# Peptides against a protein of PDB entry 3C2G: the designs that were tried, part 38

Target 1, 209 residues: chain A of PDB entry 3C2G
Amino acid sequence: IRTFDLLGLLLHDSDAIDGFVRSDGVGAITTVVQYPNNDLIRAGCKLLLQVSDAKALAKTPLENILPFLLRLIEIHPDDEVIYSGTGFLSNVVAHKQHVKDIAIRSNAIFLLHTIISKYPRLDELTDAPKRNRVCEIICNCLRTLNNFLMMWIPTPNGETKTAGPNEKQQVCKFIEIDILKKLMSCLSCEGMDTPGLLELRSTILRSFI

## One batch from the design tools (peptide; aimed at target 1 L49 K100 N147)

Design b2_p22_1 (made by RFdiffusion4)
Pose (drawn by RFdiffusion4):
Structure b2_p22_1 (pose): chain A 208 residues (1-190, 192-209), chain P 22 residues (1-22)
Amino acid sequence: IRTFDLLGLLLHDSDAIDGFVRSDGVGAITTVVQYPNNDLIRAGCKLLLQVSDAKALAKTPLENILPFLLRLIEIHPDDEVIYSGTGFLSNVVAHKQHVKDIAIRSNAIFLLHTIISKYPRLDELTDAPKRNRVCEIICNCLRTLNNFLMMWIPTPNGETKTAGPNEKQQVCKFIEIDILKKLMSCLSCEMDTPGLLELRSTILRSFI
Amino acid sequence: SEQLVVVPPLTDEEKDAILSRL
């Protein structure tokens, strides 16, 4: 845990996190967090979140790491882990088609739907720290969704990709009534929460 | 453009707390 904390202090900028990624740091973190201990898991995921915007992640073999992290996000009961995992997912799929492909094959879009749906409306959360966390989680999920939807929107540049039935059923779950009600309620609930402005902005983009 | 999650830098107090534990 202290090693994770120290690496977190050392990796202060882009060059440092890219150096860590080229040294197989992401694979090392994911291997270690297989140990069933929540403090250790929380610490490893916090560091993964920190290095998630690395451009070197375009070169790292993610065929095994990414499905493992999606499974961790699906079953781990604590919000800090969900926060860190979905934050990492939003950055790791960004600008990387083959990584989006890995995520789709592992049902990443279906998982985003499940993570958003499990939480009550933001007005039903009393403690401010927790409400802000759920708010950032939902925000992370929708951001990830938005990084997927670019593939299938007609671009005059000429890269009109066709969605397979697998991608179709996952994306179409986001027009089911239950999640639309929840998403529209985040847009209008009445809520002093620092992450609310960015959440509402991201929701509008998801609908667009 | 695609979206990113930005992790804010640690505060001096947060750094000191981490260094004390280390």

Design b2_p22_1_s1 (made by RFdiffusion4, then SolubleMPNN; from b2_p22_1, 9 letters changed)
Fold by OpenDDE base, seed 3:
Formats: sequence, C-alpha cells, structure tokens
Structure b2_p22_1_s1 (fold): chain B 209 residues (1-209), chain A 22 residues (1-22)
Amino acid sequence: as target 1 above (209 residues)
Amino acid sequence: DELYVKVPPLSEEEIEAILARL
C-alpha cells in the first residue's frame, strides 16, 4: 500500500513513468495485486491508471496483463478498482490496434456493458461523491467502447476493419434505452467533460445509422 | 495527447432523427 502511494508520488513526469513501464513496472503491479488484499488491489489499480498513458506501453506485452485486469474488474465490486481498471483499459487501448484486439478477444465489450448495467441510475444516487465516481466509471466504459467503435467507422482515407458478427451483437446492447439514459445522466454531473461526453454520444449514435 | 480520435458532435436535430429511428 504505502509503496504504491509513494511510487505514485514519484511518477510525476513522463520520463519517470516510461522508465517504470520499461522496467516491467506494470507486470510487477499485476503480480502484487494477485494477493487477496483489497487495499493493495485499490492502490495497485490506481497506480496502473497513473501509468496507463505511458508511451512505453506500446512495447509492453499485454497478452497476460490485460485479461487478468479484465477479470479483476469483472469480479471485484469495488468502485475504486473498477474506476482505475476501466480508466487503465480506456487509456491502454487508445491508438493501439493490437491492444484493442487483445481486449476484444478477452470479452471486453461485454464486460463494459455488464459494468454499466450493474450501476444504478445517477439520479438515484443522492451521495455526490458516489454519484460522481459512478459517472466517471460509466464514462471510462463508454470511452473504451468509443475506442473500439472507431476501428469500424469508415474513414475517407483508410481501409476499416468490419466488426465480426459477435462484436456487432455485443455493441448493439449499448443502444438499450437504459444504457442511453445512463450516458445522458453523465452529462448532468458536475466536473465532467461535457464536450467529450457529447462527442462519445455522437460517435455511438453514428455507429447505429 | 489525445487518447481517442475526435469526431465532430452531431447536431441536436441529427440526434433526434437517429433516436426517432431506434
């Protein structure tokens, strides 16, 4: 616990973060969070989030790490673990086709839907810190989905892959009225990137035209 | 660094038209 908090304070610049990632720091965290201690898991997942945008991750083998993290957020009911894990997932799949492919093969699309579906509507949450954390989790899930959808949106300048029939069926679950209502409820949260959420809404809706 | 490709937002009219079709 204290080691991860201290390490998170030391990893304040991109070069230090890249140095940590190049030294198999992500593998070290994932080894430590296999110990059944919730506080250790929280601290480890928070540190994963802090390094999740590192350029060195493009050279890190994620074939074992990503399925493990997906399983961790699937089985762990802790909002802080889910927040950090979905934030890590969103950042690590960004601009990395091979990582997107690993995540999709590891049932990430279905998991994102499952996470969003398990949370109550934000209007049912009276506690502002809890409501904001749930909103951030939903936003992380939708941003991750957006990063997947962007692979299949035809661009004027590139050959786009077509989503497989299974992926299409999994994506179609995100047009369920309850999912759309949860997305809309995030737009009313204080401190949220409303322009970013409007962009995500637009991209999701464009995928169903 | 942008962690995703920015897409211009749909207009409210376009959104209403899409939602009316779903």
Scores: peptide ipSAE 0.042, ipTM 0.657, DockQ to the pose 0.076
OpenDDE base, seeds 1, 2, 4, 5: peptide ipSAE 0.029, 0.032, 0.027, 0.028; ipTM 0.628, 0.660, 0.602, 0.613

Design b2_p22_1_s3 (made by RFdiffusion4, then SolubleMPNN; from b2_p22_1, 8 letters changed)
Fold by OpenDDE base, seed 4:
Structure b2_p22_1_s3 (fold): chain B 209 residues (1-209), chain A 22 residues (1-22)
Amino acid sequence: as target 1 above (209 residues)
Amino acid sequence: EELYVVVPPLSAEEIAEILSRL
């Protein structure tokens, strides 16, 4: 715990973050969070989120790291772990096709649906901090989904990958009425990235063309 | 800052066309 807090204080600039990532810092965090300590897991996932936009991650092998994190998010009920983990996932898959492929093979699409499904509607949450955190988690899931769907949108000048039948079936779950209602509740939430959520809606619809 | 790929939103006509095919 204290070590991750101290590391988080030292990793305040992009060069320090990139240096940490190049030194297998992400692998080190994922090794430490294998211990069954919730506070350690929370602190480790928070530090992962802090380094999740590092340029050095494009050169980091994530084949062992990403499946582990996805499993951690799947089994851990803690909103702070889910927030940090889904934020890390969103950032790490952005602009990195090979990382998207690892995540998809590791059942990430289904996991995102499961995460959104387990939370109540935002209108049912009376506690503002809890409501905001749940909204952030849903937004992280939806941004991650958007990044996946972008691979399968036909571009005028590019060979687009076709989603497999399993991926298509998993994507179809995001048009379920309860998921759509949660998306709409996020659109009505103050301070949310409404343009990004509308973009996702458009990307989802494009995935069914 | 959260990183994601930006896609232009669909027009109302494009949405109507897609929905007509489903």
Scores: peptide ipSAE 0.029, ipTM 0.613, DockQ to the pose 0.074
OpenDDE base, seeds 1, 2, 3, 5: peptide ipSAE 0.025, 0.026, 0.027, 0.029; ipTM 0.608, 0.589, 0.575, 0.612

Design b2_p22_1_s4 (made by RFdiffusion4, then SolubleMPNN; from b2_p22_1, 10 letters changed)
Fold by OpenDDE base, seed 5:
Structure b2_p22_1_s4 (fold): chain B 209 residues (1-209), chain A 22 residues (1-22)
Amino acid sequence: as target 1 above (209 residues)
Amino acid sequence: EELFVKVPPLSEEEIKEILERL
């Protein structure tokens, strides 16, 4: 725990973060968070989120790391772990086709739906800090989905990859009325990027054109 | 840095048309 907090303080610039990632720092964190200690898992996932935008991740093999993280955020009960893990996922898949492919093969689309589905509607949450954290988790999931959907959106040149039948079926679950209501409730949260959420809504809807 | 791929937002008319098809 204290080691991750201290390491997080040292990883304050892009060069330090890239140096850590090039030194297999992400693999080291994911090894340590396999220990069944919730405080350690929370601290490790927070550190993963902190390094999740590192340029060095484009050259890091994630074939073993990403499936493990997906399994962790599937089963872990702590909203702080889910927040950090979904935040890491959303950042790591951005602009990295090979990472998107690993995530999709690891059933990430269905997992994102599962995570959104497990939380109540935001209007049912009376505690403002909890409501905001749940909203951030839902937004991380939808942002990750957006990065997947972009692979299948027709480009002006008419060339696009087609989603497989399983991926199409999994994407169709995001138009369920419960999911749409949760997205709409996030638009009303204070401090949320409302324009960004509207872009995500547009991308989701555009996947059904 | 924008940590996600953006698409142009749909117009309200385009959104309405898509929702009517679903």
Scores: peptide ipSAE 0.033, ipTM 0.528, DockQ to the pose 0.104
OpenDDE base, seeds 1, 2, 3, 4: peptide ipSAE 0.025, 0.006, 0.028, 0.027; ipTM 0.509, 0.278, 0.578, 0.557

Design b2_p22_2 (made by RFdiffusion4)
Pose (drawn by RFdiffusion4):
Structure b2_p22_2 (pose): chain A 208 residues (1-190, 192-209), chain P 22 residues (1-22)
Amino acid sequence: IRTFDLLGLLLHDSDAIDGFVRSDGVGAITTVVQYPNNDLIRAGCKLLLQVSDAKALAKTPLENILPFLLRLIEIHPDDEVIYSGTGFLSNVVAHKQHVKDIAIRSNAIFLLHTIISKYPRLDELTDAPKRNRVCEIICNCLRTLNNFLMMWIPTPNGETKTAGPNEKQQVCKFIEIDILKKLMSCLSCEMDTPGLLELRSTILRSFI
Amino acid sequence: SLVLFASAKEEEDEFMEMLNDM
């Protein structure tokens, strides 16, 4: 845990996190967080979140790491882990088609739907720290969804990709009535929460 | 200090600009 904390302090900028990724740091973190201990898992995922914007992640073999992290997000009961995992997912799929492909094959879009649906409305959360966390989690999920939807919107540049049935059923779950009600309620609930502005802006983009 | 979600925000902003140029 202290090693994770120290690496977190050392990796101050882009060059450092890229150096860590080229040294197989992401694979090392994911291997270590297989140990069943929550403090260790929370610490490893915090560091993964920190290095998630690395451009070197375009070169790292993610065929095994990514499904493992999706499984972890799916079953781990604590919000800090969910926050870190979905934050990492949103950055790691960004600008990387083959990584979006890995995520789709592992049902990443279906998982975003499940993560968003499990939480009550933001007005039903009393403690401010927790409400802000659920807010940032939903925001992470929808940012990830938006990084996927770009593939299938007609671009005059000429890269009109066709969605397979697998991608179609996952994306179409986001027009089911339950999640639309929840998403529209985040847009209008009445809530002093620092992440609310970014969340509402991201929701509008998801509908667009 | 690192700014979180910089890559995902960047791609999404570029995509929103592209939609406005249509």

Design b2_p22_2_s1 (made by RFdiffusion4, then SolubleMPNN; from b2_p22_2, 14 letters changed)
Fold by OpenDDE base, seed 5:
Structure b2_p22_2_s1 (fold): chain B 209 residues (1-209), chain A 22 residues (1-22)
Amino acid sequence: as target 1 above (209 residues)
Amino acid sequence: SVTLNSRANDVNDKFMEELKSL
């Protein structure tokens, strides 16, 4: 805990963050969060989120880190872990085809569906802090999903990868009526990524059906 | 295919119904 708080205070500028990432700081955090301590896991995942947009991550191998983090999110039913982990995921997959491929092979699409499906409708959450945190998690999931889907959208001048049958099946789960109703309950919530929700739906309907 | 278009339309209609209920 205190070590991650101190690291978070030291990592206040882009150069310090890039220096930490170049020194295998992400690997160091992932080593520490292997200990079965919820407070340590929360603090470590929060620090991962803080460095998740670092330019140096484009040169960092994520083959061992990303599957571990996805498994951590799967097994820890903690909103702060899920928030930080989905935030990290959404940032690291952005503009990185190789990282998207690692995440997808590590069952990330299904995990994101599980996360959204597990939370109640946002309109049923009376506690404003809880509602806001769940909204942020859903937005992180939507951003990550849209980042995956863009790999399979035909571009006028490029060979597009075709989604495999399993990936296509997993993507089509996000247009089932129950999950759509849940995502629709988010539209009235302040801070919801309504454009991202509409993009997800429109892309699935046009390219995956 | 006609079947794919029918499925897309059914999903679209259900989504638009939920939008109108908000």
Scores: peptide ipSAE 0.018, ipTM 0.484, DockQ to the pose 0.025
OpenDDE base, seeds 1, 2, 3, 4: peptide ipSAE 0.016, 0.015, 0.019, 0.018; ipTM 0.451, 0.442, 0.489, 0.445; seeds 2, 3 fail the geometry check

Design b2_p22_2_s2 (made by RFdiffusion4, then SolubleMPNN; from b2_p22_2, 13 letters changed)
Fold by OpenDDE base, seed 5:
Structure b2_p22_2_s2 (fold): chain B 209 residues (1-209), chain A 22 residues (1-22)
Amino acid sequence: as target 1 above (209 residues)
Amino acid sequence: SLTLNSAANEEIDRFEQLLKSL
C-alpha cells in the first residue's frame, strides 16, 4: 500500500513514468498483484492506471500482461480494481491495433458487457461517491468498446478489418435496452465526458447500419 | 497464509529497489 502510494507520488512527470515503463515497471506491478492481498491488488491496479498513457507502452510487450489484468478484473468484485483496470485497458488499446487484437482475443468485449451488466442503474444509487465511481467504470468500458468499433468502420483510404462473427455477436449485446439505459444515465452525471459518450453512441449506431 | 504474505513483501521490496534505481 504505502509503496504504491509513494510511487504515485514519485511518478509525477512523463519522463519518470516512461523510465519506469522502459525498466519493465508494468511487468513488476503485475508480478506483485499476483498475491492474494486485496489492498495490494487495489494499489497495484491504481499504479497501472497512472502509467497507462505512457509513450513507452507502445514498445512494451503486453501479450502476457493484458490477459492477466483482464482475468483479474473478471474475478475481483472491488470497484476500485475494476475502475483502475478498465481505465488501464481503455488507455493501452488507444491507437494500438496490436493491443486491441490481444484484448479481443482475451475476451475483452464480453468482459466489458459483463461489467456494465453487473452494476445497477445510476438512478438507483443514492450514494454520490458510489454513483460517480460506477459511472466512471461504465465510461471506461464504453470508451474501450469505442476503440474496438473504430477498427471496423470503413475509412475512405484504409484496409478495414472485418469483425469476426463472434465479435459481431458480442458487440450486438451493447444495444440491449438495459445497456442503452445505463449509457443514457451516464450522460446525466456531472463531470462526465459527454462528448465521448455521444461519439460512442454514434459509433454503435454506425456499426449496425 | 503467512508464507504468501512474506513472499509478497519480498516482491514489494524488490520493486522498491527497482524504483530507487530509476
Scores: peptide ipSAE 0.112, ipTM 0.726, DockQ to the pose 0.017
OpenDDE base, seeds 1, 2, 3, 4: peptide ipSAE 0.065, 0.094, 0.026, 0.023; ipTM 0.691, 0.721, 0.630, 0.498

Design b2_p22_2_s3 (made by RFdiffusion4, then SolubleMPNN; from b2_p22_2, 11 letters changed)
Fold by OpenDDE base, seed 2:
Structure b2_p22_2_s3 (fold): chain B 209 residues (1-209), chain A 22 residues (1-22)
Amino acid sequence: as target 1 above (209 residues)
Amino acid sequence: SLELFSRANEENDRFEEELKKL
């Protein structure tokens, strides 16, 4: 716990973060969070989020890390773990086709749908810190979904990955009226990644409605 | 710009209208 907090205080520089990631720091965190200690899991997932935009992650094998993290998020009903883990996922899949493929094979689409679906409407959350955290989680999930949808959008060069029938069926879950209402609610929240949510809205309107 | 906010609102209204059809 205190070690991860200390690492989070030391890893403010991008070169230091990249150095940590190159030294298998992500693998080290994932090893430590295998211990059944919720505070350790929270601290480790928070540190994963802090390094999730590191350039060095493009060279890090995520084949074992992503399935483990997805399982961790699935079994730990902790908003801080879910926030950090979905934040990590959204950042690591960005612009990385191989990472998207690992996440999809690891049932990420269904998990993200489940996460969004379990939370109440944001207007039903009276506690502002809780509402903001739930909004952030939903946005992390929706941003990750947008990153997956981008695989199936026709590029100007006419190369579309044909989504398999299974991937299409999984993506259709995110056009459910409840999910779309949660997207709209997140767009009304201050401090959110509005550009990414607007892109998702545009993608849905153009390609799925 | 005010134009970017106007376009975002128009797209929001269109999205809400399409959601009412589902």
Scores: peptide ipSAE 0.047, ipTM 0.648, DockQ to the pose 0.042
OpenDDE base, seeds 1, 3, 4, 5: peptide ipSAE 0.038, 0.044, 0.045, 0.039; ipTM 0.637, 0.645, 0.642, 0.636; seed 1 fails the geometry check

Design b2_p22_2_s4 (made by RFdiffusion4, then SolubleMPNN; from b2_p22_2, 13 letters changed)
Fold by OpenDDE base, seed 2:
Structure b2_p22_2_s4 (fold): chain B 209 residues (1-209), chain A 22 residues (1-22)
Amino acid sequence: as target 1 above (209 residues)
Amino acid sequence: SVELNKRANEENDKFLEYLKSL
């Protein structure tokens, strides 16, 4: 716990973050969070989020890390774990097809749908910190979804990556009315990172309706 | 820009109309 907090305080420099990632810091965190300690799991997942945009992650094998993290999010009904884990996922899949493929094979689409679906409407949340955290989680999931949807958008070069008919069907479940209402609710939340949500809305409008 | 806001509003309106159709 204190070690991860200390690392989080020290890892403000991009070179330090990259150094940590190159030293298998992500693997080290995933090893530590295997212990059944909720505070340790929270701190470890938060640290994962903090390093999730590191350039060095492009060279880090995620084949073992992503399935583990997805399972961790699945079994821990902890908003802080879910926030950090979905944030990590969103960042690591961005612009990385091989990482998207690992996530999809690891049932990420279904998990993200389940996560979004389990939360109440934002208008039903009276506690502002809780509402904001739920909104952030939904945003992380929706940004990840957008990254997956982009694989089925024809590129100008006519290369539709043949993501199998099954994966397309899984992603189409996110175009259900409940998810779309939650997208709109998140776009109405103050202080939210809206660009990714606006991109998702545009993607849906142009390619799926 | 005013133009970006206009496009965002147009997309918002289209999306709301789609949601009403569901």
Scores: peptide ipSAE 0.372, ipTM 0.843, DockQ to the pose 0.042
OpenDDE base, seeds 1, 3, 4, 5: peptide ipSAE 0.372, 0.160, 0.358, 0.350; ipTM 0.843, 0.661, 0.837, 0.834

Design b2_p22_3 (made by RFdiffusion4)
Pose (drawn by RFdiffusion4):
Structure b2_p22_3 (pose): chain A 208 residues (1-190, 192-209), chain P 22 residues (1-22)
Amino acid sequence: IRTFDLLGLLLHDSDAIDGFVRSDGVGAITTVVQYPNNDLIRAGCKLLLQVSDAKALAKTPLENILPFLLRLIEIHPDDEVIYSGTGFLSNVVAHKQHVKDIAIRSNAIFLLHTIISKYPRLDELTDAPKRNRVCEIICNCLRTLNNFLMMWIPTPNGETKTAGPNEKQQVCKFIEIDILKKLMSCLSCEMDTPGLLELRSTILRSFI
Amino acid sequence: VDEAIEARVRAAMKKNELDELS
């Protein structure tokens, strides 16, 4: 845990986190967080969140790491883990087609739907720290969704990709009535929460 | 230090999304 904390302090900038990724740091973190201990899992995921915007992640073999992390997000009961995992997922799929492919094959879009749907409306959360966390979680999920949807929107540049039935059923769940009601309620609930502005902006982009 | 790291991570997530949508 202290090693995770120390690496977190050392990796101040882009060059440092890229150096860590080139040294197989992401694979190391994911291997270690297989140990069933929540403090250790929380610490490892916090560091993964920190290095998630690394460009070197375009070169790291993610065929095994990514499905493992999606499974972790799916079953781990604590919000800090979910926050870190979905934050990592939003950045790791960004600008990387083959990584989006890995995520789709592991049902990443279906998982985003499940993560958003499990939480009550933001107006039903009393403690401010927790409400802000759920807000940032939903925001992370929708940002991940937005990084996927760019593949299938006709671009005059000429890269009109066709969605397979697997991608189709996952994306279409986001027009089911239950999640639309929840998403529209985040847009209009009445809520002093620092993450609310960025969430509402991201929701509008998801509908667009 | 933790707050600065977190702010940077949050800004990076927003920037990457907006760059992707551009």

Design b2_p22_3_s1 (made by RFdiffusion4, then SolubleMPNN; from b2_p22_3, 11 letters changed)
Fold by OpenDDE base, seed 4:
Structure b2_p22_3_s1 (fold): chain B 209 residues (1-209), chain A 22 residues (1-22)
Amino acid sequence: as target 1 above (209 residues)
Amino acid sequence: MEEARLARQRQAMLENTDSELS
């Protein structure tokens, strides 16, 4: 735990983060978080989030790492682990087609729906810190979904990837009224990525109309 | 044997955390 805290303090610039990632730092963290210690898992996932936008990740194989992390956030009920894990996922899939493919094959779309469905409506949460954390988790999930959906939007030349039948079925779950209400509730939260949520709304409309 | 023990411990911790969040 202390080691992860110290690493978090040292990894404050892009060069240090890239150096850590090039040294298989992500793999090292994923090895450590396999142990049954909640504090260790929290600290490790938080550190993963801190390095999740590193340029060096473009050269890092994620074929074994990403499915493991997806499974971890699937089975772990801890909000901090889920926050960090979904944040990591959102960042690593951004602008990286091969990583998106790994995530999708690992049932990421279904998992995102499961996570969003787990949490109560934001208007039912009276504790502001809890409400904000839940909103951040939902936003991470929805931002990740947006990155997936964007693959299937036609390019200016008319070319587009086609989602498989399983992916289409999983995506259709996000037009459920409960999910849409949670999306809209996030737009009312202060300090949230409103532009990103509006982009997702637009992407959803383009995907289903 | 050790892997199975660790798995059981992890499961117990997860269940305890879930109860705290409920």
Scores: peptide ipSAE 0.028, ipTM 0.480, DockQ to the pose 0.021
OpenDDE base, seeds 1, 2, 3, 5: peptide ipSAE 0.006, 0.015, 0.018, 0.022; ipTM 0.322, 0.476, 0.573, 0.564

Design b2_p22_3_s2 (made by RFdiffusion4, then SolubleMPNN; from b2_p22_3, 10 letters changed)
Fold by OpenDDE base, seed 5:
Structure b2_p22_3_s2 (fold): chain B 209 residues (1-209), chain A 22 residues (1-22)
Amino acid sequence: as target 1 above (209 residues)
Amino acid sequence: MEAEREARVRAAMQQSTDDELS
């Protein structure tokens, strides 16, 4: 725990972060968080989030890392783990088609739906720190989903992949009445990514129905 | 942050294409 905190304190420099990633630091963290210690898992996932935007990640194989992290988020009900994990996911899939493909094959779309569905409505959360953390998690999920959908949006000058039937079905789950009601309840919350929420809805309605 | 900007740019491009087709 203290080791990850110390590493986090040392990794304020972008070159240091990139050096850590080039030295397979992400793989090292994922190895350590395989131990069933909640505090260690929290600290490790937080460190993953801190290095998740490093340029060196473009050269890092994530084929084993992403499925592991997704499973960790699925199994752990810990808000801090979910926050860090969804934050990591949202950053690593950005501008990286191959990483998006790995995440989608690992059932990331369904997992994100499960995460959003599991949390109560933000307007029902009276504890401000809890509400803010849940809001951040939902924002991470929305950002990740929008990044996935970008692969299937026709661009005038680009080869667009067609979403498979399973992916289309999973995406359409986000326009079902229950999840829509929950997402709409987030619009009034401070810190919510309202543009991202509206983008998700609009993209699904235009391209997946 | 950059991914959100790219998503907004693509959404704007799609909207412009839809407006040209209508």
Scores: peptide ipSAE 0.023, ipTM 0.540, DockQ to the pose 0.058
OpenDDE base, seeds 1, 2, 3, 4: peptide ipSAE 0.022, 0.022, 0.025, 0.026; ipTM 0.541, 0.532, 0.567, 0.560; seeds 3, 4 fail the geometry check

Design b2_p22_3_s3 (made by RFdiffusion4, then SolubleMPNN; from b2_p22_3, 10 letters changed)
Fold by OpenDDE base, seed 4:
Structure b2_p22_3_s3 (fold): chain B 209 residues (1-209), chain A 22 residues (1-22)
Amino acid sequence: as target 1 above (209 residues)
Amino acid sequence: MEEEREQRVREAMLKSTDDELS
């Protein structure tokens, strides 16, 4: 834990972060967080988030890392872990089609649905720090989902990948009445990515029904 | 984060789709 904290302090510039990533730092973190220690898992995931936008990640194989992280988020009901994990996910899939594919094959869409579904409505959270953290998690999920959906939106050139039946089914779960009510209840919340939320709904309705 | 750039791309793609569906 202390080691991760110290590393986090040292990784304050892009060159240092890239150096860490090139040295398989992400793999090292994922190895360490395999130990069933909540504090260690929190620290490791936080560090992952800190390096998640590194340029060197484009050259890092994530085939083993992403499935592991997604599983970790799935089984660990901790806001900080979920925040860091979804933040990492959202950053690493950005502008990287192959990484999106890995995440989707690893059931990321359904996982994100599960995460959103498990949290209370934001307007029911009276504790401001808790509400803010949950809001950030939902925003991470929305950003990730919208990035996934880009894969199946027709380009101006008329070329697009088609979502498989399973992916389509998973995406359509986000327009079911219960989750829609929850998401719509977030529209008035400060800090919410309202454009992203509306984009998600609109894209699903236009392209997946 | 490349969020702003990706958002612009998504918006452009959605616009093109809407135009095609209209």
Scores: peptide ipSAE 0.011, ipTM 0.468, DockQ to the pose 0.066
OpenDDE base, seeds 1, 2, 3, 5: peptide ipSAE 0.011, 0.010, 0.010, 0.011; ipTM 0.464, 0.466, 0.456, 0.470; seeds 1, 5 fail the geometry check

Design b2_p22_3_s4 (made by RFdiffusion4, then SolubleMPNN; from b2_p22_3, 12 letters changed)
Fold by OpenDDE base, seed 1:
Formats: C-alpha cells, structure tokens, sequence
Structure b2_p22_3_s4 (fold): chain B 209 residues (1-209), chain A 22 residues (1-22)
C-alpha cells in the first residue's frame, strides 16, 4: 500500500509516468494486485488510473492486463476500485481500436451495463462524496461505451465494422427501460457528462435498433 | 461474515483469472 502511494507521489510529470510505463510498471501493478488484499487492490488500481493516459501505453501490450483488470472490477463491490478501473479503461481504449477489441472480447460492454445497473439513481444519493464518486464512475462508463460505439458508426468515406450479434445485443441492453430511467436521472446532475449520455442514447437508437 | 464470504469469492475469481491468463 505505502509503496503504491509512494510511487504515485513520484509520478508528477509525463516523463516520469512514461518511464514507469516503459519499465513495465502496468504489468508490475497488475502482478501486485493479484494478492487478495482490498487496500492493496485499491491502491494499485488508483496507480493504474494515474498512468492510464501515458503515451508509452500505446506500445504496451494489454492482452493479459486488461482482461485481468476487467475481472477485478467485476468482482469488487468497491467504489474506489470501480472508479479507478473504469477510469483506466476509458483512457486506454481512447483512440486505440486494438485495445477496444480486447476490452469488448473480455465482456467490457456487459460489465459496464452491470456497473451502471448496480448503482442507485444519483438523485437518491444524499451523501455528496458518494454521489460524486458514482457520477464519476457513470461518466467513465459512458466515455468507454461511446469509444466502443465509434467503431460501428458509419462514416461517409470509410469502411465501418459491423457489430457482431452479441455486441449488438449487449449494446441494446442500454436502452431497456430500467437502465434508461437510471441514465436519464443523471442528466440533471452537476458534473455528469450529459453530451456523452445523449450521444450514447442517440447512437444506440440510430445504429443498433 | 458476509465480508469474509465476499473476500473468498474475490480470491476464487482472481485465481480463476490467473489460471486463464497462464
């Protein structure tokens, strides 16, 4: 725990972060969080989030790391783990089709649906820190989902991949009435990625129905 | 007791994931 905290304190600039990533820092964190300790897992996931936008990640193999992280998020009912993990996911899939493919094959779409489904409506959360954290998690999920959907949006000039039947089915889960009600309840919340939410809904309705 | 149960589930899931990745 203290080691990850110390590492986080040392990673103040992009060069240090890139150096850590080039030294297989992400793999090292992933190895350490295999130990079944909640505090260690929280600290490790937080550190992953801190390095998740590093330029050096473009050259880092994520084939083994990403499935492990997704599974970790799936099994932990821990807001801090989910926050850090979804934050990491949202950053690493951005502008990287290969990484999106790994995440999707690792059931990321369904996982994101599960995460959103498990949290209460934001308007039901009276505790401001909790509400803010849940809002951030939902925003991470929305950002990730929109990044996935971009692969299947027809462009006037390009070959668009078609979503497979399983992916289509998983995406369509986000327009079910219960999940829609939950997502719509977020529109009035300060700090919510409202454009991202509207984009998600619009894209699903236009391209997946 | 419930937290201990959840911890066991986490441990088992992590172990399964490690086995799948090895």
Amino acid sequence: as target 1 above (209 residues)
Amino acid sequence: EEEERLQRVREASLQNTLEELS
Scores: peptide ipSAE 0.024, ipTM 0.498, DockQ to the pose 0.024
OpenDDE base, seeds 2, 3, 4, 5: peptide ipSAE 0.018, 0.014, 0.015, 0.015; ipTM 0.503, 0.488, 0.458, 0.469

